# Ledger of designs, part 59: peptides against a protein of PDB entry 8HF1

Target 1, 320 residues: chain A of PDB entry 8HF1
Amino acid sequence: NVMLYATKPTEVMVSFPHQEQVLTVTRLISAEIEKFYVSLDLMNIGVQPIRRSKSLQCLRDPSKKSFVKQLFNDFLYQMKEYGIYAASIAIISLIVEFDIKRRQAETLSVKLMHRTALTLCEKIRHLLVQKLQDMTYDDDDDNVNTEEVIMNFSTPKVQRFLMSLKVSFADKDPKDICCLVFVERRYTCKCIYGLLLNYIQSTPELRNVLTPQFMVGRNNISPDFESVLERKWQKSAIQQFRDGNANLMICSSVLEEGIDVQACNHVFILDPVKTFNMYVQSKGRARTTEAKFVLFTADKEREKTIQQIYQYRKAHNDIA

## One batch from the design tools (peptide; made by RFdiffusion4, then SolubleMPNN)

Design b2_p13_6_s1 (from b2_p13_6, 6 letters changed)
Fold by OpenDDE base, seed 4:
Parts: sequence; C-alpha cells; structure tokens
Structure b2_p13_6_s1 (fold): chain B 320 residues (1-320), chain A 13 residues (1-13)
Amino acid sequence: as target 1 above (320 residues)
Amino acid sequence: MTVEYEDLDKLLA
C-alpha cells in the first residue's frame, strides 16, 4: 500500500560521459586476476564435503573456487563502474573475507588457495594505492582520502553523484535530510559507504550535514550464513536511520523484502533501473513535499533510459 | 564542474 499517499516526486536525470578509464593500472590488475584464475583452475583442493544445508535448493556452486572467482569478479565490476578509488576500498573487503576463509580452512590445500587469493589482493591494493599517491605531488602527505583524489579517481557516474550530493545538501540542517541511495549489488553498498565517509570527511560543507549508513538485504541464499555481526549491523543501521542519527542510507533491492523505510525527500538511483518493480518501489520512497527522484545515465544510454522510464510510467498509469 | 539536471516530466511530455 505504498502508492496511495505518494505525492509525485520531481524526477530528474543526470547524464555523465561514457569514459572507460583505460588506465594502465586497471589493465594490469585485470591481467593479474586472469592469470590467477588459470592458476586457481589447476589447484587440486580435493572433494569438499557438501554440507547439506536443508534450505539451499539454490546450490551456490559448493566449489570454494567459484566463491573466490565471484569475489574477484565483483571487485572487477566495482573498479569498472565506480573507479580506482572505490576499488581501493573494495579490495579491503576481499582481504578481510579471504583472511577469514583462510583461518576457517579445514584442509591445507584450501588454506593455500585462500592464502594465494589474499596475496593477490595485497598486490592489487598496493597497485591501487600507489596510483592514488601518484597525484599527490607532496611525497610527505600519504593521505589519498582528499576530495580531489576521490573525484579524479572516480568514474564520471560517481563524480556526478558526489557533486549532486554537494549541491543538494551543502550547509543544510541534517534533520531536514532523508536520503536513499539505491545500488544494484549488495557488495556495492559497503564500497559506496566507505567512499562517502571519506568524501564527506574531506568536504567541509558536508561534514556535519550527512551521516551515511548502509543496509544489505537478507542473504536469500543462506540466512543461516549471515553472521550474527551482519544481522546486528543491519538492525542498527535501520534503527539509526529511523531515529535520524543517520540521514543517508545506501541500499540494494531491499525494498522487495518489505523493509519499512521512512518517507524520504531524496532518492538517488546510482545504477540503472532494471525492473518496473525497482522503479515503482524506489520512487515510492520519495514521498515528502518537493521530494526528488534522481537517475544517473551514461550519455550513450540516455535515449534508452528515457524510453525505459516512459514505459515504466505508462505501465504504472495503466495499473493505477 | 556543474551538475545538469534534466526534468523527466519535461522530457517525457
């Protein structure tokens, strides 16, 4: 019943240039990951005991190798879609995950596999940090977390998003802000959260204005594997946003699970709107007077995006 | 750098 009282938000589109940042460092990192996949395929990790979890009809390929490849593929996606700066944050999440898996390894072969993945992540981290430092002319300031570095090493999409936040919220009262940021993938929530923390801290006009949080949907694949820590974090993040202790929430397609999020005055869709349901549900959260619903599109996809929104509006009016 | 906002209601009118 989200539809009945929604004032129609102002829907705006922000276009950004399609720049494939073909940096030498991104090519090198991609080549190192591909080389690692070849080595990973040659590793004999033995037959892993299939833990028959009763609920997992969706067999995530119980191959511990498939999970390793998934994490690196998710990282490569973040590097491509959000840029080198976002990738420098994303790689830390892989390091943490592979260290946990290395410590939990039941066999020496599996332990070695996760150790090799961890070694690659440290190499990637070094390459990313070195590239971020190459723009700091002053050898002495190891601080790659400046507004300038964040902007220069972010994709045009992320640059336009950060600028939109600055223009929309500079020097405003924190209590007057209720902002949602929708992203496609679960892991992107944490990456964009880390980027926003650093950007807000480096932007004086936003430091005391925006308090970000992130929410990750329930892992439909295995609620049993959600760490007690992740569940506690989700509950805490939602509560902070409800209490006004956080005024910007980064979320994936969590609205499908019936998470009660308050009416917001700003909704940003950072990634392409792929479904009618996502469009209606995310737009349906922009319910305050003068609420804004902001879409981001590449210039090359602008016409396709406009046509897609037209079709969604038509479909919504035909159901209403 | 400026952010240009295009009004979708104007574009879809």
Scores: peptide ipSAE 0.488, ipTM 0.926, DockQ to the pose 0.826
Fold by OpenDDE base, seed 2:
Structure b2_p13_6_s1 (fold): chain B 320 residues (1-320), chain A 13 residues (1-13)
Amino acid sequence: as target 1 above (320 residues)
Amino acid sequence: MTVEYEDLDKLLA
């Protein structure tokens, strides 16, 4: 009943051209990661002491190698989906993570594994930064963070997203903005956050208008020390968004985890809507009178996206 | 570069 009186958001779709052009640098990076996976599979990390498991069975912890591969796979996804500029930010997150894991390593073999991963990340970072600098003609690190560099080294999806932000929020009062940006993957939140910080700083029309934050879903899998810091940070980010100290929040599947976010006037779905629940919950956050719900789709996937939204609308109407 | 917004209500009507 109460949902029937909620003003329906204006649902809009933004199409972007499919980028088929794979840059030489992205191919090189992918090949270096693949070579690293072969090397990683050959690494003997030995038997890891299982501290908490009642079974004294010294299992090789395949989870440590799996985690390393997961981080690089997430990086490869970010590079493909968001572009080289986003990848240059994403790789820093891997560097930090592998340095933490290297320092926390209880065995020399695990320490060496994380060191090797870290060395690869530094090589990738260098390749990415070099490619960003090739357009700026300037060796200064500050010149890679311009609006032009960000736009030129972003995927068409990210370009359209950034342009949509600029058009929607240029010279607006920060208090009138409550924006959500939904992404599929946890690590994408931080990557897009870093990209947005640099874009907003480089865009005069947005620098005093948008204050981004991000929130990541709670990975219940590892109750490790990292989970406490992440929980504290999530609480702080949510509080800043509630208090109006942040007016743009980047989210993954956090809404599915029952994190209550205020009613927003803009909801951007940066990645494809894969589930009915994601559609309904994200759309349900666009609750102001002039709320906009913005979907991004590749031109090639436009018809499929339209049909998918039609099915979700039909299903929603059948339940309501 | 312009951003074109397509109204989904019009597309699905």
Scores: peptide ipSAE 0.490, ipTM 0.926, DockQ to the pose 0.822
Fold by OpenDDE base, seed 1:
Structure b2_p13_6_s1 (fold): chain B 320 residues (1-320), chain A 13 residues (1-13)
Amino acid sequence: as target 1 above (320 residues)
Amino acid sequence: MTVEYEDLDKLLA
């Protein structure tokens, strides 16, 4: 019962300005994706033979079009919530996925669909990288991974998160750090991981201090679709975190149910706390005497966040 | 850029 032994961490809230940075590039990318959806809806990919693979997902999307749309919608969410820099990392994951799907395509029509999606991702990547390069003197791709570029092309939420890490962990002993970062979405874990790797590498005060890992919750739907590689990677990431070889773990909310994560001294909730269970389980990981539980909220949502935390605390006290 | 931490115990008191 994770609820009984929760040391009371210091709960803090970090507010950030709600700036919809509606950059011209983000509008252009959104419009290109919308045009692609119109084209995608007109594509006749034929009736795919329902391979009797027992996975419920193959039954739900016989056309594979909804999966393509899901990946682009997830990308649009990342671009909106985390910024252009995070989007430049997120798009690489889409490129990898669509290239795999293109190679696995059994029909020419499905192969063409994934190829068209891939071509759009490459265009989006170019638009994003070009925008990041506007702040660099050199056209070298490595030059876009500076602290300055990361900060300037991140949303206020991500900026506050990165600054919070810098202030909290600059020049500390890596052994004294056990940090969890919770995000809502599975795809965000990898995106924020890539962002953190680049940020830590570009920040001398953190380079030898923070070693990040990420973990994606088991999709309860099909353990069979988790590549053997993903499962091995997850086990390795958890083990590295247990052994102290990694001291920052990025987790999706789905990890709440089953992974005995060590007592952490810092827990960051990067996305809004949507459920009582998420609040209790994530807070219950901050178990040291000086543990901090950090929430991020937009200024506009500040009062709503405070009220929600009050209700969760009340509900927790009524059960205890 | 400064990070301001608001103590939730103080806000909920």
Scores: peptide ipSAE 0.493, ipTM 0.928, DockQ to the pose 0.807
Fold by OpenDDE base, seed 3:
Structure b2_p13_6_s1 (fold): chain B 320 residues (1-320), chain A 13 residues (1-13)
Amino acid sequence: as target 1 above (320 residues)
Amino acid sequence: MTVEYEDLDKLLA
């Protein structure tokens, strides 16, 4: 019995400088969202009907106001963690969502609330795009989707991630690539997907090499509220990745819920590893002979990250 | 800018 020593992935850490991009535009956007929250709290939208779920537990439909605040809070997080370029993509997702909610509004007061949120999103989009254009020397080149603009308006974490992709995959055969990218939040999957599409298109060495997809975790609150479109997208994205039509998959906690994804040769952890389960499950996807498991850490958190990985390795060896 | 990779097996040895 040749005990097939399961080849352990090579675990590597990439450090990045802790730079808070404190730009005037990010302060202005944050202040406009805070002013909007004060206005939103004063809005009378009436009593919202409790949607009866099929299970006798009346899931209190989260207040329509709390959902609006959640989307803007997730946007502010993405702007801080990934930068202004990622924020310019993230705001489009808010515009689409608030326009859908505006059209589906059963009352004039709820319709007005979503209209006001949408107007703020359009103002934020304009401020972000204007700031991205300030670095284009040519007044005539409206193309904010260059490698240079993406890199300059991304956080040091995202810069190191994009550079790691370029170094790892430049001019490789697409068939030899099976890459996973883990992020903490579901909305980050779509934001980083949009950023990667533009980066790959602007980078000749990657344009015919990487084909990204994304998967969004199930809403813990109610699988019944997942749109039929989101479920169709998830099934299609998984199938494209299994068939090799996509070779890079951006995931949140979805892979933790037992979605059968093939063995990968690269696993990138873009956000901090916060749980033992996240570490074991994400590392457990790097199963090829030359598999790499790549962690990103701020220089300030480097020692804490090393100690945390040591504890997770010890705990994993004690269970195995 | 170069990406520096630190081997975790070497750091935890």
Scores: peptide ipSAE 0.491, ipTM 0.926, DockQ to the pose 0.802

Design b2_p13_6_s2 (from b2_p13_6, 7 letters changed)
Fold by OpenDDE base, seed 4:
Structure b2_p13_6_s2 (fold): chain B 320 residues (1-320), chain A 13 residues (1-13)
Amino acid sequence: as target 1 above (320 residues)
Amino acid sequence: MSVEYISLDELLK
């Protein structure tokens, strides 16, 4: 029943130049990950004891190797789509995950596999941080978390997103802001959250204006594997957003699970809208008077994006 | 840098 009270939000598109930042560091990192995959395929980790939990058999390739490759592929996606600065935050999440898996390893071979992955993550972290520091002419200020560094090492998409936040919210009253940011992938929520914390802290006009949170959808694979900590975090983040203690929420396609999020005055779609359902549900959260629905598109994909939104609008009007 | 905003409501009228 989201459809009935929809004051139509103002729909806006922000274009960004398609720059494949072919930085030498990104090529080097990609090559190191590919080299690691070759070594990983040669590792004998033995037959893993099939834990008889019926639910796990179907969805996760029981190969602990597949999970390692998934995390690095997710990292490579973040580095490509959001830039080197976002990648420097994303790699920390991999380090934490591989350290947990290393400690939980039931065999020496699995422990060694996760240790090797962790060593690669530390090398990648060093390469990223070194590249972020290369722009700081002053050797003494190890602080890579400036507005300038964040902007220069972010993709054009992220640059336009951050600029849009600054223009939209500079010096506004925090109570008048209810903002949603939609991203495609679950892991991106945490990465963009970390980037926004640093950007807001480095931007005086936003420091006392925006309080971000992130929400990760329930893991459809197994609610039993959601850490008690993740479930507590999700509940706390939603409650903070409902209470107005947070005014910007980063979320993935969580709206399908019926999470009751309040009516918002701003909805940003950071990643491409891939489905009609995503379009209708995300747009349906922009319900306040003068609500804005903002899409980001590469210049080369502008016409395709416009045509896709036209088709979604037509389909929505034919159902309404 | 300025953000260019394109009204989809104007383009799709």
Scores: peptide ipSAE 0.443, ipTM 0.919, DockQ to the pose 0.787
Fold by OpenDDE base, seed 1:
Structure b2_p13_6_s2 (fold): chain B 320 residues (1-320), chain A 13 residues (1-13)
Amino acid sequence: as target 1 above (320 residues)
Amino acid sequence: MSVEYISLDELLK
């Protein structure tokens, strides 16, 4: 009975101030989305013929309006949780999605709906970029991707995360780094990936040290809707991480169930740990002798987080 | 800005 004493990672909590930076621009964007929802509810897009495509999702949203609202709600969440800079990246993903849906529209009414959504996304993008440019001397889009702009327009949580990466990995050998970053939402993976790319490029101490990748959990619902491109990209990202060509992987919580990710020396939990399984599975990836498991918590939620982790530790010890 | 690290291992001993 070799009790493989799984080397328990060092568990660390990073606190951040709960600053609701209610910027005027975020209020304006929220109000524009709300106005759009009123308009969207009034749109008659007709009854789309339920194409018998076996995917349960086509059955749930015959109007495709709920999908449009979901994307904007996900965007609003990203803007709130990660800040204006992250939102400027997130909105590009919405633009791409709505442009695809606009081109795939079989009816003029659905095409118009996606066009209206796209026009709103372009307006939001301009409002966000304009706000980022308020700190830049030059109107060049490339000038908004500085370390200073990224930091100033990120939430305290993201600021602490980026600082933690810089402190942990500045001027280290890339081969000595195996880092996982867990986020709750699949769309956050791509957003934080884009943010990290720009941050690493703007930070000389990290530019040749960190090579990020992201991975979105398989939506169990329909493997058929995962574009062949997304599946190829996921396989490539995992392989790059296995080969050491990437040393930081951003994962959604859904990856916990099935991907044999290598033993990592750093695991960051950027979003709140909501389940015991998430805690155990994410912590179980930090397997090196000096492995760190880092949690981020708002100062107001510190005690609640500590109590929750205590309960998870107790439950884990009762099963072991 | 300094990153404040709180050891959960110390707090939960």
Scores: peptide ipSAE 0.480, ipTM 0.928, DockQ to the pose 0.766
Fold by OpenDDE base, seed 3:
Structure b2_p13_6_s2 (fold): chain B 320 residues (1-320), chain A 13 residues (1-13)
Amino acid sequence: as target 1 above (320 residues)
Amino acid sequence: MSVEYISLDELLK
């Protein structure tokens, strides 16, 4: 019995400088969202009719306001953690969601609330796009989707991630690549997917090499609220990755829930590893002979990250 | 700018 020593992936840490990009535009956007929250709290949207849909979510008045605030809070998080370029993509997802909610509104007061949120999103989009254009020297080149613009308006974490992709995959055969990218939040999957599409298209060495997809975790609160479209997208994205039509998959906690994904040769952890389960499950996907497991850490958190990984390795060896 | 890679396998031996 040749005990096939399960080849452990090579574990690598990439450090990045902790720079809070405190731009005037990010302060202005944050202040506009805070003003909107004050206005939103003063809005009387009345008692919402309980839709007799099977899901016991009492669509009470506070739930619709709380959902609007959640989307803007997730946007503010993405702007802080990934930068202005990622925020310009994230805001489009809010625009689409608020336009759907505006059209589906059963009352004039709820319709007005979603219209006001949508108007704020369009203002934020304009401020972000204008700031991205300030670095284009040529007044005629409306193309904010260049490698230079993406890099300059991304956080140091995202810059190091994109550079690591370029170094790892430049001019490789797409068939030899099976890459996972883990992020903490479900909305980050779509944001980083949009950023990667534009980055790959602007980078000749990656354009015919990487084909990204994304998977969004099931909402723990109600699988019934996942739109039929989101479920179809997830199934299609998984199938494309299994068939080799996509070779890079962006995931949140989805892979923790037992989605059968093939053995990968690269696993990138873009956000901090917060749990033992996240560490074991994400590392457990890097199962090829030359597999790499790459962590990103701020320089200030380097020692703490090393100690945490040591504890997780010890705990994993004690269970195995 | 170069990406600094730190081997966790070397540090945690």
Scores: peptide ipSAE 0.470, ipTM 0.925, DockQ to the pose 0.764
Fold by OpenDDE base, seed 2:
Structure b2_p13_6_s2 (fold): chain B 320 residues (1-320), chain A 13 residues (1-13)
Amino acid sequence: as target 1 above (320 residues)
Amino acid sequence: MSVEYISLDELLK
């Protein structure tokens, strides 16, 4: 009942060209990660003491190798979906994570595994930064964070997203902006956050207009020390967004986890809408009178996206 | 480059 009286957001689709061009650097990085996976599979990390299980059975913790592979797979996804510039930010997150895991390692073999992963991340970082610098003709790290470099080394999707932000928010009052950006993956939130920070800083029309934050879904799987810091950070980010100290929030599936975010005037869906619940919940955040709900789609997937949204609208109307 | 905005509300009427 209450949802029926909510002003329906204007639903808009932004198309972007499919990028078929795989850069040599992305192929090289992918090949280095694949070689690393072969090496990782050959690594004997030994039997890890299971602290929490009642069974004293020292199992090989395949979860440690699996976690390393997951991080690199998420990085490869970010590089593919968001581009080289986003990948240069994403790799820093892996470096931090593997350094933490290296320091927390209880065995020399696990420490060595994380060190090897870290060494690969530093190599990848160097390859990415070098590629960003090749266009700037300047060795200064500050020159890789220009609007031009960000745009040129971003995927067409990210380019259209950044352009949409610029068009939507250039020279607006920060108080009039309440923007959500939805992404599919947890690690993408931080990557897109870092990209947006640099883009906003390099874009005069946005630097005093947009203040981004991000929130990541609670990974209930590991109640480790990392989960406490993440929980504190999430609370702070949400509070800053509620207080208006941040006016753009990057979210993953956080809405499905019952995190209450205020009504927004802009909702961007950067990644494909995969579920009916994601569609309804994300759209349900665009609740102001002039609210916009913006979807991004590849030109090749335009018809499929339109049909999917039609089905979701139909299903929503049948339940309402 | 211009951003092309397509109204889903118009397409799905």
Scores: peptide ipSAE 0.459, ipTM 0.922, DockQ to the pose 0.784

Design b2_p13_6_s3 (from b2_p13_6, 7 letters changed)
Fold by OpenDDE base, seed 1:
Structure b2_p13_6_s3 (fold): chain B 320 residues (1-320), chain A 13 residues (1-13)
Amino acid sequence: as target 1 above (320 residues)
Amino acid sequence: MSVEYIDLDELLK
């Protein structure tokens, strides 16, 4: 029971305005995805032969259409929750996934489905990059990775997060930093990682201070679905964080069991805390005497969040 | 832009 002597971290809430930046580009992208779903529903991809791949998930979606829709829905979530800049990174992950699935397609119909999805992703990528370039006088792709572009095309939540990082870590010794960033979704880890790499590189005060890594939670449903590459990446990322070669780790909230991450001095919860377990587990990583546990909330959800944290604190004190 | 920080430990005392 290592819980006994953990210094309680200082719990801080950062509020952000609820601005749905409904840009024309986001509406266009959403409409293109919806049109694609209609087309996808009309595609006859046949009944996939139940190959006894041990993974129960391959049995659940014989059409593989639900997986395609899930990826696009996850992308739409990233775009909404984190902004256009984050979406420009998130779409690359879809491109990679659909290209892999296209190459691995066992049937021409499935190959065509993934090809169509890939074509849509490339169109979306172009629309996003073009919109990022609207702020840059120069057509060079490298010019979209500035602090200004990142900030302007990020949601208020992400803006406050980046500002909080800058304020917290500007010109500090990298050795004094042990930071966790919790996000809800697996795909968000990689998206925010890419965003942070570009932000840190564009921010002189952070360039030699923060070294980010990301860790994707184990899909509890099938350890067999973790590619050997993903497992190697996770082990490497965790080891780099343990060795101090990385001082900021982005984690999905699904990090329930067994990842012995060291005591951190900063824990950021970028997405809403949905469960008591998430609250206790994430807070339990902030164990240093000066540890900060930072929550992000929309102004409209502030009171609800405060009440929820109060209930979690009460419940935690009743168990302790 | 300023980041507004709310101390929850003070608020929930």
Scores: peptide ipSAE 0.536, ipTM 0.935, DockQ to the pose 0.764
Fold by OpenDDE base, seed 2:
Structure b2_p13_6_s3 (fold): chain B 320 residues (1-320), chain A 13 residues (1-13)
Amino acid sequence: as target 1 above (320 residues)
Amino acid sequence: MSVEYIDLDELLK
């Protein structure tokens, strides 16, 4: 069995303190989103023409409201899981998306819905930026992107992740680095990418060492809504990583979708490993002689995580 | 802040 000769990566667990960053600003933002959901449910967006069905039957498109709620729910998740700094980046992605949807709106009611969502995102952005600036004496936007601000306004998980990157890659040759970072959610890829860009730029030891890229899985739920631009971008990102123009790739579910990336020397699992398949496939990317497979766990979940990894190892050995 | 690294290969032997 040729698989037995594959150098097993060193499996490492990084623990972090379970601190819910319960800031007043996060509570305020959550409350504003909840108020918005109530208002959104009351909005009459009318009957939308179903372009795809040959039936002239205009159906109420609940999918438009559900999509708006999904984006805000993903934002709330990112704010909770990655912190205020990551949320300040995540909100920009919502702004861009809602502005696109606003411009593409076929009806005034749908246009107004996306405009209202956009206005909320702008308010949230302002609240987040103000909170980031509370630690910076200087009003300059560039001062919110310092290593100190990033670290202070990131969750303990993200702090440990960034520290682990710094320890692992400080002053290394970029050519010797092939790193994967796995995250659970599609939108997290872009959020963590933006965070890493700013962190790397603010960290001299990493500035010329790490070149991040991100890749999102295909939206299997709605492949038809994947823009041609998103597909082109994914293809370009993969190619840059293959060509060595990027040496750190942030991925969500990419391995499950059969996207092949090269063998890596580092694999970071930023979010909890939820499935055996995710464990095996992600670990299976760490194939170099000194490959590391790094997991992050809250201290409270340490024992549970260890037990889960033990079960996955056992199951993998029983199949091999 | 120090990063605590736990070797799972050692722990799960």
Scores: peptide ipSAE 0.505, ipTM 0.927, DockQ to the pose 0.758
Fold by OpenDDE base, seed 4:
Order: structure tokens, then sequence, then C-alpha cells
Structure b2_p13_6_s3 (fold): chain B 320 residues (1-320), chain A 13 residues (1-13)
């Protein structure tokens, strides 16, 4: 019912060139992960005693191997979709997770599995950081967190996103900004958050303008396994955004969980809109006067994306 | 680099 009186946001599409050239470092990292998967499949971790918590039975394959592969697959996705710079931040999250799992390991075989995964993550981190440093001609400034390095080692999609933020928000009053950034995957929220912190800090026009936060949806697999720290962080991030202490929120499919977020003047959809529900719910957050709803599309997918949005608009008008 | 903006409201009229 609240959708009937919402001012229709201006819908904008930003196109970006398809990146055809895979860097040698990304191929090397992918090959090292595939080699690790072969080794992981050969590891005998034994039958883990299924702790009979009723809720865990269905979704997580009791093979702690599946979770390890999921984290590396999510990393490979982030490296492909967002670039080497984003991957250098994403790998740190894997290092932290595998170190926690290594410490929590109930068996020596599981401890060794997580240790081997951790060693691979450290190797990947070194390869990524070395590649980021190769563009800094000055041997002395180990600072890979410059605007130039971030832009050069980001995908065209991320480059256009960062440029769109700069154009939209340069030298504006922070109080006039209420921005949502939607991403598809849970792990991408933290990765893009880290990238934005570094970009904003390296961009004078944005340093005192944008204060980012990130929100991850509740873990549908088991609310019991969400660390008390993660739940506290999510509640704090939402509250900071409501209070205006943060003016840019990165979120995944959080809107489906009934999290009430205020009306925003900017909504960015960084990843492809896959469902009508995602389109309507995300667009329905751009409710202020002169609100903008910004989509990103590869040039090769431009026509297909336009047709998809046309169908969603038609379907929305037929229901309204 | 310039950002190319396409107004979908104009395009889908």
Amino acid sequence: as target 1 above (320 residues)
Amino acid sequence: MSVEYIDLDELLK
C-alpha cells in the first residue's frame, strides 16, 4: 500500500565495457584454487559427529569441505565481478574465517584442512598485493590504497560505480544524502564496504561527505551460528543509518527480511536485477522527491537489460 | 573517463 503514493524515482542506466582481458595473476590464482580443490577432495577428514541440532540437518552439507569451497567460489566471483583491488580485500575475510575455523576444529584432520586453506589465502593475498604494487613506480610508497590504484585494478562496473558516486555526491552536505547500494551476495557487502572506505579516504571531495556502512541479511542457514558480534554489528549499522551517522548503506537481499530502511534519495543496483521482487523492493526505497534509481549493465547486455526493465515496469503497472 | 547515463524513463516512454 505505501507504494501507491511514492514519487516515482528517475531510473538511470549506466553502461560499462565488458572486460575481455583476464590478467595473468587472476588466471594463476584460479589455477591455484582448482589445484587446492583436487587436494581437498583427497583429504580424509573422517565422519564428523553430527551435533543433533535440528536446524543444521538440511542446508549445510556436513562436509566442512563444501563450506571451504563455497568461500573460495565467492572469492573467485568477487575477483571476476569487482576486480583485483576488491579481491585483495575479500581474501582478508577468508583468512579471518579460516583462522576461526582452524581454532574451532574438533579434529586434527579438520584443523589441517583449514590450515591448508589459510596457507592458500596467504599466498593469494601476496600475489594480489604484489600486483597492486607493480603500478606504483615509487618503490618507497607501499600505499596501494590510492584513488589511482583502486580505479586501475577495479572492473569497468566498479569504475563506473565509483565515478557515479563522485559525480553524485562531490562537495554535498552529508545530511542531504541517503544512499542504498544493493549487491547480490552477502560477502560482497563487506568487500565493497572496504573498497568504498579506501576510495572515500583517497578522494578529497568525498572524505567528509560519505560515511558508508554495510548490512548483511540474517543467516537463513542458522541464526544460532551468527556470531553475537555480527548481530550487534548489523543492529548498530542499521541504527547509524537511521540516525544519519551513516548516509550510504551497502546491503544484499535484506529487504525481503522486512528490515525497515528509511526512504532514500539514491539507490544503486551494482549487480544484475534477477527478479521482479528485487526490482520493485529496491526501487520502492527511492521514495524522496527527485530520487534516483541507478542500474549498471555491461554494453553487451544493454538491450537485454532494457527489455527486462521494460517487462518489470509493465508488470508493476498492471498490479498497481 | 566519462560516465554514460541513459535515462530509462525517456527511453521506455
Scores: peptide ipSAE 0.507, ipTM 0.929, DockQ to the pose 0.763
Fold by OpenDDE base, seed 3:
Formats: structure tokens, sequence, C-alpha cells
Structure b2_p13_6_s3 (fold): chain B 320 residues (1-320), chain A 13 residues (1-13)
């Protein structure tokens, strides 16, 4: 009985300085969102009809106000955790969503609410883009999508992630790369995807080497709220990754839900590992020879992270 | 800036 010693991936931790980038622009944006919440609470949008789904569970349609606040809270989290450059991409997704909701509004009051949210998003977009342009000395080069701008306006975590990608994949054969990037939140997948597209295009050593895709987790909420478009996108993205047309996949908890993805040679955990299940499922995708499992931690959380990984390793060995 | 890599397999032996 040749015990096929399953080649364990090499586990690597990357540390980054905890710098709260307290920029004047981020304070201004936060204050404008807080003012908008006060205004939103005063808006009379009427009683929302409870849509009875066909399943007997009355999914309380979250109040249209609660959904608006959720999107802005998700944006504020994105700006804090990933930086101003990532926020400039994230705000476009809010603009698209609020324009759709404005057009689909059944009442004038709901239409006006989404219009006010959209106007705020356009103001935020302008403030972010203006701040990205302040570092371009050349008045004529409107291109905020340079490697330098991306790096300077990203958090230390994102900077170390991008540097780790460049070191790991510079001038490699695309066929030899099978990379997963795990993030905590579904909306982060699309934001980091947009950031990576621009970074890869601005970095010659990664051009034609990395082809990213993203996969958004199924909402634990009823599959009825997933648009047909989102389901089609997920199936297409998974198929492109299986066919080797994409070699880097950004995902949230989706891979925990039993999506069969091929064995990967690189797994990056961009956000903190919060659960034993997340650790085992994500590490379990790094199965090739010489596979790497890379964690990111703030310097202040380094010891706590090491102790947590030690506990997860022990628990995994006791079950195996 | 250099990326500091810590080998957890070496550290947790």
Amino acid sequence: as target 1 above (320 residues)
Amino acid sequence: MSVEYIDLDELLK
C-alpha cells in the first residue's frame, strides 16, 4: 500500500503594516453618506407591498431604504479595506444598481429616493477620480489606470497582494497557472476583478500571463433574487476557468458550497480566515505539486493569526 | 518594497 502522501501545500503568511489611510476625501465621502442617511430616514416612500414568493415563507422583502443603506455600507467597507482606487471601481457598481432601481420604481417617491442615491454616487465618483488624478503631474494624461496610481491608492494589504502576484507570475506560461483568490464578501469579488484587470493591463510582465475571472456566491437568500444574468455569468466564468481560458478566479464562500473547481497551484486568502471550514475548504483547493497557500495578515494581528492557524491545523489532523 | 514571506510550515514544526 503506497500511502500516497497527499502533497500538502506550502503555507505562507504575508504581513502588511496596519495603516489607516485617513485621507480628507474619505472623511468627506463618509460625512456625505451620513447626511444622506438622515435625509433618507425622513423620506416617506409609503408601505412596501410584501411580495409573497410561491414558497410559503414570506421572505420579507427588505425595506427599499435598508437595501440602499446596505449598498452604501458595503461601499464604505470596500473603501476602508481595499483603498480609494478599489472604491472608484465599487462606486460604478452602485451607480448601475441605483439606475436600474430608479427605472424599475413603481412609485414617484421610490423613484426620487433612488435618484437622490444616484446623485450622491456620481458626486462620490467625481471626488474619487479627482483624487486619483491629483498624482498625475501631466495635465494631459487622464489615465488613472497606471501601476503607480493603483499601488499608491491601494491599502497596504492590496499592495502586498499585487506585489505577490507580480513576483509569483511574472513572465510565466499562462497554462502553468491555476490561481484562486478568496475574499470574504460577494461585492469584493467584482471590485478586485476590476482592479486586477487594470493592474494586469498596466503591468507588462503580467500582460497575456494572467486572465482573471470572478464568481459571486449564491445569496443565502432565495435563488429567486439571483438575476438570470448573474447565473449565466457564474456558469460562463466557471467554464472559462475549467477550459483554461481564465487562470485566476476571484471567489467568496462559493467554493465552500461544493462547486467542483480543478486542483490549483496557488491559493490566496486576501481577507482574514474567520472559520475552520473556510481554512479547510480553501486550503483543500491547493493540491498540485509545489502548491502555495498564501495568507495576508496585519502586523498587529500576526501572532493571533499564527495561533489560529496552528489550532486549525491541529483540528484538521485530529479529523483526518 | 520587499514582500516579507513567513513560511508557516517551518514556523509551526
Scores: peptide ipSAE 0.521, ipTM 0.932, DockQ to the pose 0.756

